# Ledger of designs, part 176: peptides against a protein of PDB entry 3PUK

Target 1, 227 residues: chain A of PDB entry 3PUK
Amino acid sequence: ERGLKSVVWRKIKTAVFDDCRKEGEWKIMLLDEFTTKLLSSCCKMTDLLEEGITVIENIYKNREPVRQMKALYFISPTPKSVDCFLRDFGSKSEKKYKAAYIYFTDFCPDSLFNKIKASCSKSIRRCKEINISFIPQESQVYTLDVPDAFYYCYSPDPSNASRKEVVMEAMAEQIVTVCATLDENPGVRYKSKPLDNASKLAQLVEKKLEDYYKIDEKGLIKGKTQS

## One batch from the design tools (peptide; made by RFdiffusion4, then SolubleMPNN)

Design b2_p22_5_s2 (from b2_p22_5, 8 letters changed)
Fold by OpenDDE base, seed 4:
Structure b2_p22_5_s2 (fold): chain B 227 residues (1-227), chain A 22 residues (1-22)
Amino acid sequence: as target 1 above (227 residues)
Amino acid sequence: SELEKQAELLKKFNEERKKEEE
């Protein structure tokens, strides 16, 4: 068994399933592209059944209403996923489910959150950010879900400079989510490259880590750990 | 910070939802 996979599963279990658990209640779970990969990497369907999930649905697909059941949305805070949720509960259509629990894998932008509040507040029982934006592969190994990260970071083409910054920002954010999941505040280490991308990324990570732990609900000041 | 603002907003939101469910 992979150690990191177990840690991630434990995090999901405590932050998501335990948070919305009702005795004897079954829920439908809605997943997007990222969370599908995430759950597939760290659990089995039998595990989800044990947590009270009767069926998994893709949020992007048309789905038949199951109005008597509550829905657990485990999704990324993207316009696409949020829009799909809004279609399920918005005033423009009949509600597909009895109520919704929403768990975002990352920080939800205010714009998206406000949109949700304005349209579907009465249908939502919980809305939380659990900050898991990575895929565990092996023990101590994870994959960042940032498309073309390598290409843009190492591209010598100046035209990719702006895109490189966007990618670095996304990677930094996801690295922070790993740290949050592992409850670690690492001393960032890196090997410099000719383009100094590693240094820039490290700086972004450090800044974001500081910001995250500043608002840690546990109120704990954590020292830097070896990394 | 923006993160602090978001955290506070979510906290308030969830508190309100909890009250409505009771």
Scores: peptide ipSAE 0.325, ipTM 0.848, DockQ to the pose 0.659
Fold by OpenDDE base, seed 3:
Structure b2_p22_5_s2 (fold): chain B 227 residues (1-227), chain A 22 residues (1-22)
Amino acid sequence: as target 1 above (227 residues)
Amino acid sequence: SELEKQAELLKKFNEERKKEEE
């Protein structure tokens, strides 16, 4: 039986830790709110030690410099997390670490990426997007990271209709990410609801899955379907 | 697609970083 937690851990291990691993080298790992929850859901501290992580730090907190060590940033592509990273490397005299490896959990907007490139490209050894924007709860159960999803999806206020669509789109994107991580193309099932939210979401997921696997069959990169 | 374009940009970025490290 294939567990989602093990699949997620395997993905992180191969995409992040194996990607930046150097023999005999220890790194400090910086986490944000989401990645803290993510790692807590699928690994133990002993697992991280085995991957060459000596210390885990919260990116939002003030930290003492460890200038002789490289830092592994496993963070979400948000202005808050990026700003904290830039504080660590934005000044030549105030660099907290020797160098940085950056792994984003999702697509990094061009505005944020450009900001990083303009400020501290020379301090970065690696920058990748690994496309994991969900938290595994059980073997086949997960929680989506979509802010205010419940509020907008179940709001009776018609003024929230446009925002509801945006939220559903984000949820659909993350479901496709789960499928990609599991390497599965499942049929979508849902329970009928009075508000027809489940039906709409199912349609979005089906469309996105079709697009994703169409691209994959052509031998192109995996990820969110974009123009 | 925009996804493929960005992947290429990141690839280029990482290649440049590797060259600078060498």
Scores: peptide ipSAE 0.315, ipTM 0.844, DockQ to the pose 0.358; fails the geometry check
Fold by OpenDDE base, seed 5:
Structure b2_p22_5_s2 (fold): chain B 227 residues (1-227), chain A 22 residues (1-22)
Amino acid sequence: as target 1 above (227 residues)
Amino acid sequence: SELEKQAELLKKFNEERKKEEE
């Protein structure tokens, strides 16, 4: 079975499509590099059509305006994706679409959110964080999208210490999104290594899990489960 | 927490957008 893929798809259906669904309404969906991979991993174009998506577009590319249609932005909270969104709606006279629904795959930094609010608030119908920042590969296997994670985590160069911390933070966030998607609060296990990277990552995951479940979508604090 | 603050901000934002649409 499609175990994790099905779970991810169900999450997207509930958190994104059901949230902005209007009967008889078609939307254009804008994807970035990550969400293109994500959706490709867990659904087909026919599935998207069933959810009221007429066409999918790459947010990074220049696109012709379709001013009569609303746009569904399913994107990562990155400066690049946000900037592309802002280009679509930044001009009051030349909005590319009728309105926007924005769903971020992860927590959007305040700096980016403030930038959106300052320029495009009136064009946005919804802005939510759905907390899916991983790619399901198999039923219980996922891939983290953290560039150069291996390099920085295992780099002996002290000059990379700051970058290592950032990368580990990003990895921890993505692991938490997996747990959130699976509705689990697992006990974190790790094997110690000479550089203690596993321990540090585990601590970050535990901290973020705690924070997430305190403010989760269900408003439930889940008990720690040994796994 | 920082996450709680962010959640509240998004909630307020969405509420405002809903009111503007009405």
Scores: peptide ipSAE 0.319, ipTM 0.846, DockQ to the pose 0.663
Fold by OpenDDE base, seed 1:
Structure b2_p22_5_s2 (fold): chain B 227 residues (1-227), chain A 22 residues (1-22)
Amino acid sequence: as target 1 above (227 residues)
Amino acid sequence: SELEKQAELLKKFNEERKKEEE
């Protein structure tokens, strides 16, 4: 029985490290807050060394240039992380690294992607979305990283309705990324509560799963599987 | 549809990057 951590690691290995691997080449890997937690949850530094990573750096920190080395950016598609990347490559004369491979943990908004293309396209060797937006905790347990989820989901204040929807959407996205990582199309189940939140979330997940598998399997939707 | 469009954009981007490297 393979734990979720192993599955996540395998996904990262295949989607990220194997994708940019070059024989004899070492890379610097740049992580943000989320991907730091993600990698820490499913691998060791020795594992990263085996994948050709010489050092891990925090994307938010001021770093000294290593112009002879390529950088592997494994980051979330957020304005903060993208801005940090842009600072590394925005100046032609002061590029921190030789080139960049970018792997986003989720779908990158068009606005952010366009910003990257406009300023740093020549420095980028590859840009890919790998759809891992969760933290594995136990063999089949993971943590959703959605700030203030509890407050907005259970708030009786109607003024929070729009924010509640955003939170629900974010949660649904993360659940779908788990399914994508596990290559599963589960039958969604939930415990009924007085609030219709569970039902709404389930519906969002189902819809997003359908969309995902339509895209992934070229129009073929996998049947629901008990997982 | 939006996801498909985005995937296509990334594909195109990567293809262009590959051409520049060659």
Scores: peptide ipSAE 0.321, ipTM 0.846, DockQ to the pose 0.597

Design b2_p22_5_s3 (from b2_p22_5, 9 letters changed)
Fold by OpenDDE base, seed 5:
Structure b2_p22_5_s3 (fold): chain B 227 residues (1-227), chain A 22 residues (1-22)
Amino acid sequence: as target 1 above (227 residues)
Amino acid sequence: SELEKQYELIKNFNKEREEEEK
């Protein structure tokens, strides 16, 4: 299957489920808003059952402890999701699950990672960044999950300059994750606008792509493709 | 690079966790 959805599912299967799979073991999977949408776009509940997931839970909601089961956290590296995780394991006496496997959809900032390490390292069996920060739609179509991207990128208000940079950085990162998922190193093309946002974004993408492929797990630097 | 440092941090973290489970 050649569709983007299949590629994303394959990536999740290999990077997440195969990574933590144990024969005969069932896990509870914790999702945030983004990963809920992501999984819904590329798999069915039956697929998750086949991967050893007994139930999926929303990380933001209050949940009953299931102390005999390990938890698979598939979440975005955001303060909100991390804080929810920390609530589950931050107290030695009130761990909700037996242990945690954490898979971030993107690079986790050092500040957040250090916060996790300081609070509940003993509860974590594995932590991995899988670099999937987009939603597949149809075939090769995808959606970037960057809130208010349009508003901040095209706002002429100087007060939004700092937020604009954050948004552009997030967009660039997500584009890189798409490329990484598809195993492509595209040449970036753009048309300049009066605000030159496209140029800036393109530069960010190119820089991040270069950085990614320099440290690629396969040790392969791919040539630029034309798209 | 900063990315390389992060990868090493996570790698080391995972290694420590694996050792604790043995």
Scores: peptide ipSAE 0.246, ipTM 0.805, DockQ to the pose 0.670
Fold by OpenDDE base, seed 1:
Structure b2_p22_5_s3 (fold): chain B 227 residues (1-227), chain A 22 residues (1-22)
Amino acid sequence: as target 1 above (227 residues)
Amino acid sequence: SELEKQYELIKNFNKEREEEEK
């Protein structure tokens, strides 16, 4: 059983592919570094073909225009990925594709969204936040994509306190996306350690879970599930 | 909340795009 991989794939199918599916229409899919890893972890090219994707392209690379086809951007809400998108649609004469569907893996900051809206709104058919920011492994295992997490979390240097908080925030966000993907609101558990890092992370997760389920996509308040 | 505002922002954006396609 693929466990979490299957769940993630189903989430992507329903939230992304089904959302923009049109009969007889093929799309080019644009991926960034994270979403490339994500899709590679939970699907095959044949699966994407079944979902109406003819080819996948790296958003960071220079690409030839395919003006007759619509593009599906499945990307992280980062300045780098957004800037690449903007290059594809920033000029009417230089539009690489017919139109764009944008699906972000997480909450898009207002600043980035406003930048997109201001420059490319007419080229966009749909924008959605999917809230999936982890790499699934076998069973119920996943990998967090948080750079230098170990270093900052365990650094005794007080100068790293701010960075430590940023790292913990990022970890908490990714844990919440796992819960969202699994449609679960688990009780947070952790082992006591000499450092208060686990407790702080748990608190962040709990807070974010609370926020998520108060205003989830369905507008439903979900109770805590058994962990 | 900030999250609520974001949801509304995206919702409104999509609504505008849908209207433009009609």
Scores: peptide ipSAE 0.253, ipTM 0.808, DockQ to the pose 0.657
Fold by OpenDDE base, seed 2:
Structure b2_p22_5_s3 (fold): chain B 227 residues (1-227), chain A 22 residues (1-22)
Amino acid sequence: as target 1 above (227 residues)
Amino acid sequence: SELEKQYELIKNFNKEREEEEK
């Protein structure tokens, strides 16, 4: 049993592939750096073929148009990935694909979402936020994908305070996505450190967990689970 | 909450897209 890997795959299958599945239809799937790692950690190419994916492309690379095929974008809600998407469907360029299904690995900021909506809403068939912003490992181990997280969280330089907050927010989001994926609302435990970052992170996680379970896809409110 | 607002936004967006496909 793959443990967390199986859980993550099942979540992706249900939330992404089943959501946009059309019988007999093949799609091109566009991945960014994070989702490439994510899928590589929990599935094989054969699994993706079974889900109707014919080709996987890197969203950051220049790609030839395949105008007869729809594209499945499974990407992080970052300016970089969004900009690449907009280049594929933006009004200033020819559309690379017939239409787009967009699945974000986390909550998309309103600014980015509005930018997408304003530019290429007619090209989008579906847009959904999926709570999967972590890389699964064996035995329920996961890795957070937050660039320079260690540096900013533990930097003694006060000039990094603003970036530290952004990193802490991102980490909190990813921790919540793990809980959401596992369908658990755990109590947050931490060890205090000199910079008190653990306490701040714990508070952010608790707040985000509360928000998530108030408005989950099923409209279910779940109580705290002891962990 | 801000999260609820975002949820409604994307829900409405998807609804609009579905209507356009009909």
Scores: peptide ipSAE 0.249, ipTM 0.805, DockQ to the pose 0.695
Fold by OpenDDE base, seed 3:
Structure b2_p22_5_s3 (fold): chain B 227 residues (1-227), chain A 22 residues (1-22)
Amino acid sequence: as target 1 above (227 residues)
Amino acid sequence: SELEKQYELIKNFNKEREEEEK
């Protein structure tokens, strides 16, 4: 009944924990709002302990330095989360941990990545983008992390048209990440509605799926497709 | 593509970090 949750956990285990695992080493894991929800949906604290995580900390909160331990940042590629990371490693006086492993849940914009490289590259042991931007609910059900998606998609106000497009783009991208996680290339199906939002979204998904699998066939890292 | 460029950038970044850790 929880097939999708298991798939998501396996993805995180292989893409994040196995990727930075060192024998006998414990890490502090830093989470943001999204990754807290994500991990809560697909694992238990005991699972994290088995993966070498000694404690979980919220990236947004003030934390005491633990300079002898390395930190695993599993965070969204947002200015807020990145700024919090930079506070931990941006200067020698502010360095809270021995080193950092960074795993982004989605494509990291160039501006943010460049900001990280410019300020604290020497403190980073690894940086990786993974494709998990959804919360698993049931075996085949997931929740997209797109703020105000319902409001903008169904708003009759023409002033929201531009935002509606942005929301649909974000939704389409997240659906593709689900497909990537499940290793599936499904035919998109929908029920037509008066606003034809379902049709527009379906078209975006189909286009992005095509782009994704073209890239995957080339053996490249799975990530955000161009809009 | 832009995605391919990003892949190479991250790959190179990680390679540099691995070399520094040795």
Scores: peptide ipSAE 0.243, ipTM 0.804, DockQ to the pose 0.456; fails the geometry check

Design b2_p22_5_s4 (from b2_p22_5, 10 letters changed)
Fold by OpenDDE base, seed 4:
Structure b2_p22_5_s4 (fold): chain B 227 residues (1-227), chain A 22 residues (1-22)
Amino acid sequence: as target 1 above (227 residues)
Amino acid sequence: SELEKQYNLIKEFNKKREEEEK
């Protein structure tokens, strides 16, 4: 059992590939740095071929137009990735692809969404947010995508305290995303370290989990599980 | 990335096949 990798793949398959699948249709898939790592961690190229992906390209690179094919953008909701998308469809005369399906790995800020809507709405067939902001390493192990998390969490410099808190919150949010993906409300376990970062993170995770399940559309508070 | 490596291999393979069919 591939454990977390399998779960992530199934999530992507359901949320992305099944959502835009059309019989007999091939698509070009555009990936950014994070989604490249994500897919690499949980699938093979053969898996993507089975899902109707003929070509994978890096969204950050210059690409030749393939106007007869639709494009599947599986990207992070960042200005950089969005800007690259906008370059592909921003010009009416120079659209790189026939149409676009956009799937964000996380919530897209309204500012970015509005920018997309204003310039490329006619080219977009789908625009959805999926909640996958982690990379599975092992069956039950994942890596968070929080820049400089290690540095700030372990910095002895008190001047970094504010940034450390922001990073910790971001990490906690991603952990909650994992839990949501797994449909679990885990009991948080941690090993204490001298800086007590693990304890702080655990507290943040617990708080965010509580908030998440309280606000869940089903109104169901799930009991704590062990993961 | 691992995915890119796999993709490149597939591209190379397909390119070779196309050249051989020509």
Scores: peptide ipSAE 0.019, ipTM 0.495, DockQ to the pose 0.017; fails the geometry check
Fold by OpenDDE base, seed 1:
Structure b2_p22_5_s4 (fold): chain B 227 residues (1-227), chain A 22 residues (1-22)
Amino acid sequence: as target 1 above (227 residues)
Amino acid sequence: SELEKQYNLIKEFNKKREEEEK
């Protein structure tokens, strides 16, 4: 059984590294908080070197320009990460790198995409969205990256109800991303006690899975697999 | 991060190798 880590790595290798790879060309790779954790969970630095990455850097940190090198941005589609990218290419005279390849871990909102297009389009050689928004831990275990999930899910304050729904939606999206990555449509199981949060999350996941496979470009309705 | 630690190790290794080749 190939572990989830191997599946995730293979997907990244195919969707990101193979997509922008040029013979004899080295790139600087920029990571954010999420993608740093993601890559750390499924690969080694030696693996990245084999894929033509000479240096990895944190997108949030101030970095010295390396104008002769192209940059590979593997980042989440967040305002923070996008703003950091824009700072690298916002001014022609202040471009930190020769060109950019951008790979988002999820769907980029139109607002963020338009902001990038308006300011940095000439510097971008590739922009692609890939669906990887989870961190693999074990062969069949992963962690979700949802901020303040515990607080909102277990808050007794009714004023947090709307935020709780947003958090649960985000969790459901990440679970669906796992299924998409594994090319599986699993049955969802959960423990309902003591709170109904698990039941609600399960329902959201089931609905999203149904929508995903109905809309899947391959037109193949995949049956439920054993989880 | 784990990746940064590995990078530093590789950098140190390469530095040592370059020194040995001089």
Scores: peptide ipSAE 0.018, ipTM 0.442, DockQ to the pose 0.016
Fold by OpenDDE base, seed 3:
Structure b2_p22_5_s4 (fold): chain B 227 residues (1-227), chain A 22 residues (1-22)
Amino acid sequence: as target 1 above (227 residues)
Amino acid sequence: SELEKQYNLIKEFNKKREEEEK
């Protein structure tokens, strides 16, 4: 029973691997903390080999250049991950790999996107945003990737109220991403708990789902792509 | 073949990596 994991893998396979695949070509894949967990949750190393990945590397670590091979960056759109990429291709020094394919797990902020474009656009063969910011645990269970979510949602300190709202919004967005990935528009169920966090989150999810499907019906869903 | 060429490159790379990690 791995329905959600299978869906996530299929999404990654079609959106990332199939998108940049060339017959007989192998790539080095660079992962960050989130994407390492993501792939570990839904595939095996043998699966990656079948997709033309020879080795996987941690983007945060120092790595030896492999100038004859192209690199596939599957990373989160964060300053840290982007900075590591820029060190590989955006410096005055020789680039570490032959070329880069970049796939972000979510929308990349304009500031980061512009920074990439300004420094190493010639080395980038593909830059695409996909929508996958959750970790599948079981067939119907997933973990959200929202920093400090637990702390702010359950903080007794009133000073954290504003941040709590931001976190709730981010969580709701990721839940909608799951629904979109599964091609489902479910009814939201929850149990009432102190602080009404579940109720608030449910309301946000319902609203965002409604908005998402309205947009989808109109064919207005777009992402940032460079090729 | 191109595939064989790629395989050889990978093999060499992996060998080098293993040596460096020791």
Scores: peptide ipSAE 0.008, ipTM 0.373, DockQ to the pose 0.018; fails the geometry check
Fold by OpenDDE base, seed 5:
Structure b2_p22_5_s4 (fold): chain B 227 residues (1-227), chain A 22 residues (1-22)
Amino acid sequence: as target 1 above (227 residues)
Amino acid sequence: SELEKQYNLIKEFNKKREEEEK
């Protein structure tokens, strides 16, 4: 079996770069914190050049407009990243790039999607969810990108209960994306801890896996294309 | 990140090329 890094790169190449490739065309690629880590883990800059990316930019930073070039946004479906995108295209007079191709690493909530659609739909040539929300490390090893997961999951402080649930939800979602990427629907195994967090997480994963594959089987994958 | 480092290297390289072409 191929290493996880190779699998992830292949997925990105087919789902993102091949999807928006145009002969002779170069694009600027916008990354957030997660996708920067993701690409760093599975490719080199030379690989990106081969895929038609001339420059990579941080979406969170102020950037100079390059109005003659199209932009490829490879970002997480978070309010922060979406807000940064909206700053680039939200105003007709202040568009930073010629057009946008947006590829989300995971399911984009309808609220965020509608916000984008309402403000800058004409600038978007492609919007797709590719379901890659994990960082490959070695071979089949991966890391979930959930900040402070350890602290909240193992905190005995009742005040952290709500945040703990959010963290576990995020972890479950990322595990599902790993399974989707690997085209696997495994049974979930766990060992119980005193706080039984593993059991709760396992239940969340199983539920989300069921939901995902039901949707996938029906061919109801969310995507948008606009000329 | 590693990707950022590579980007910076390319950027510096391109700047150097431009200076040499002047």
Scores: peptide ipSAE 0.017, ipTM 0.445, DockQ to the pose 0.017

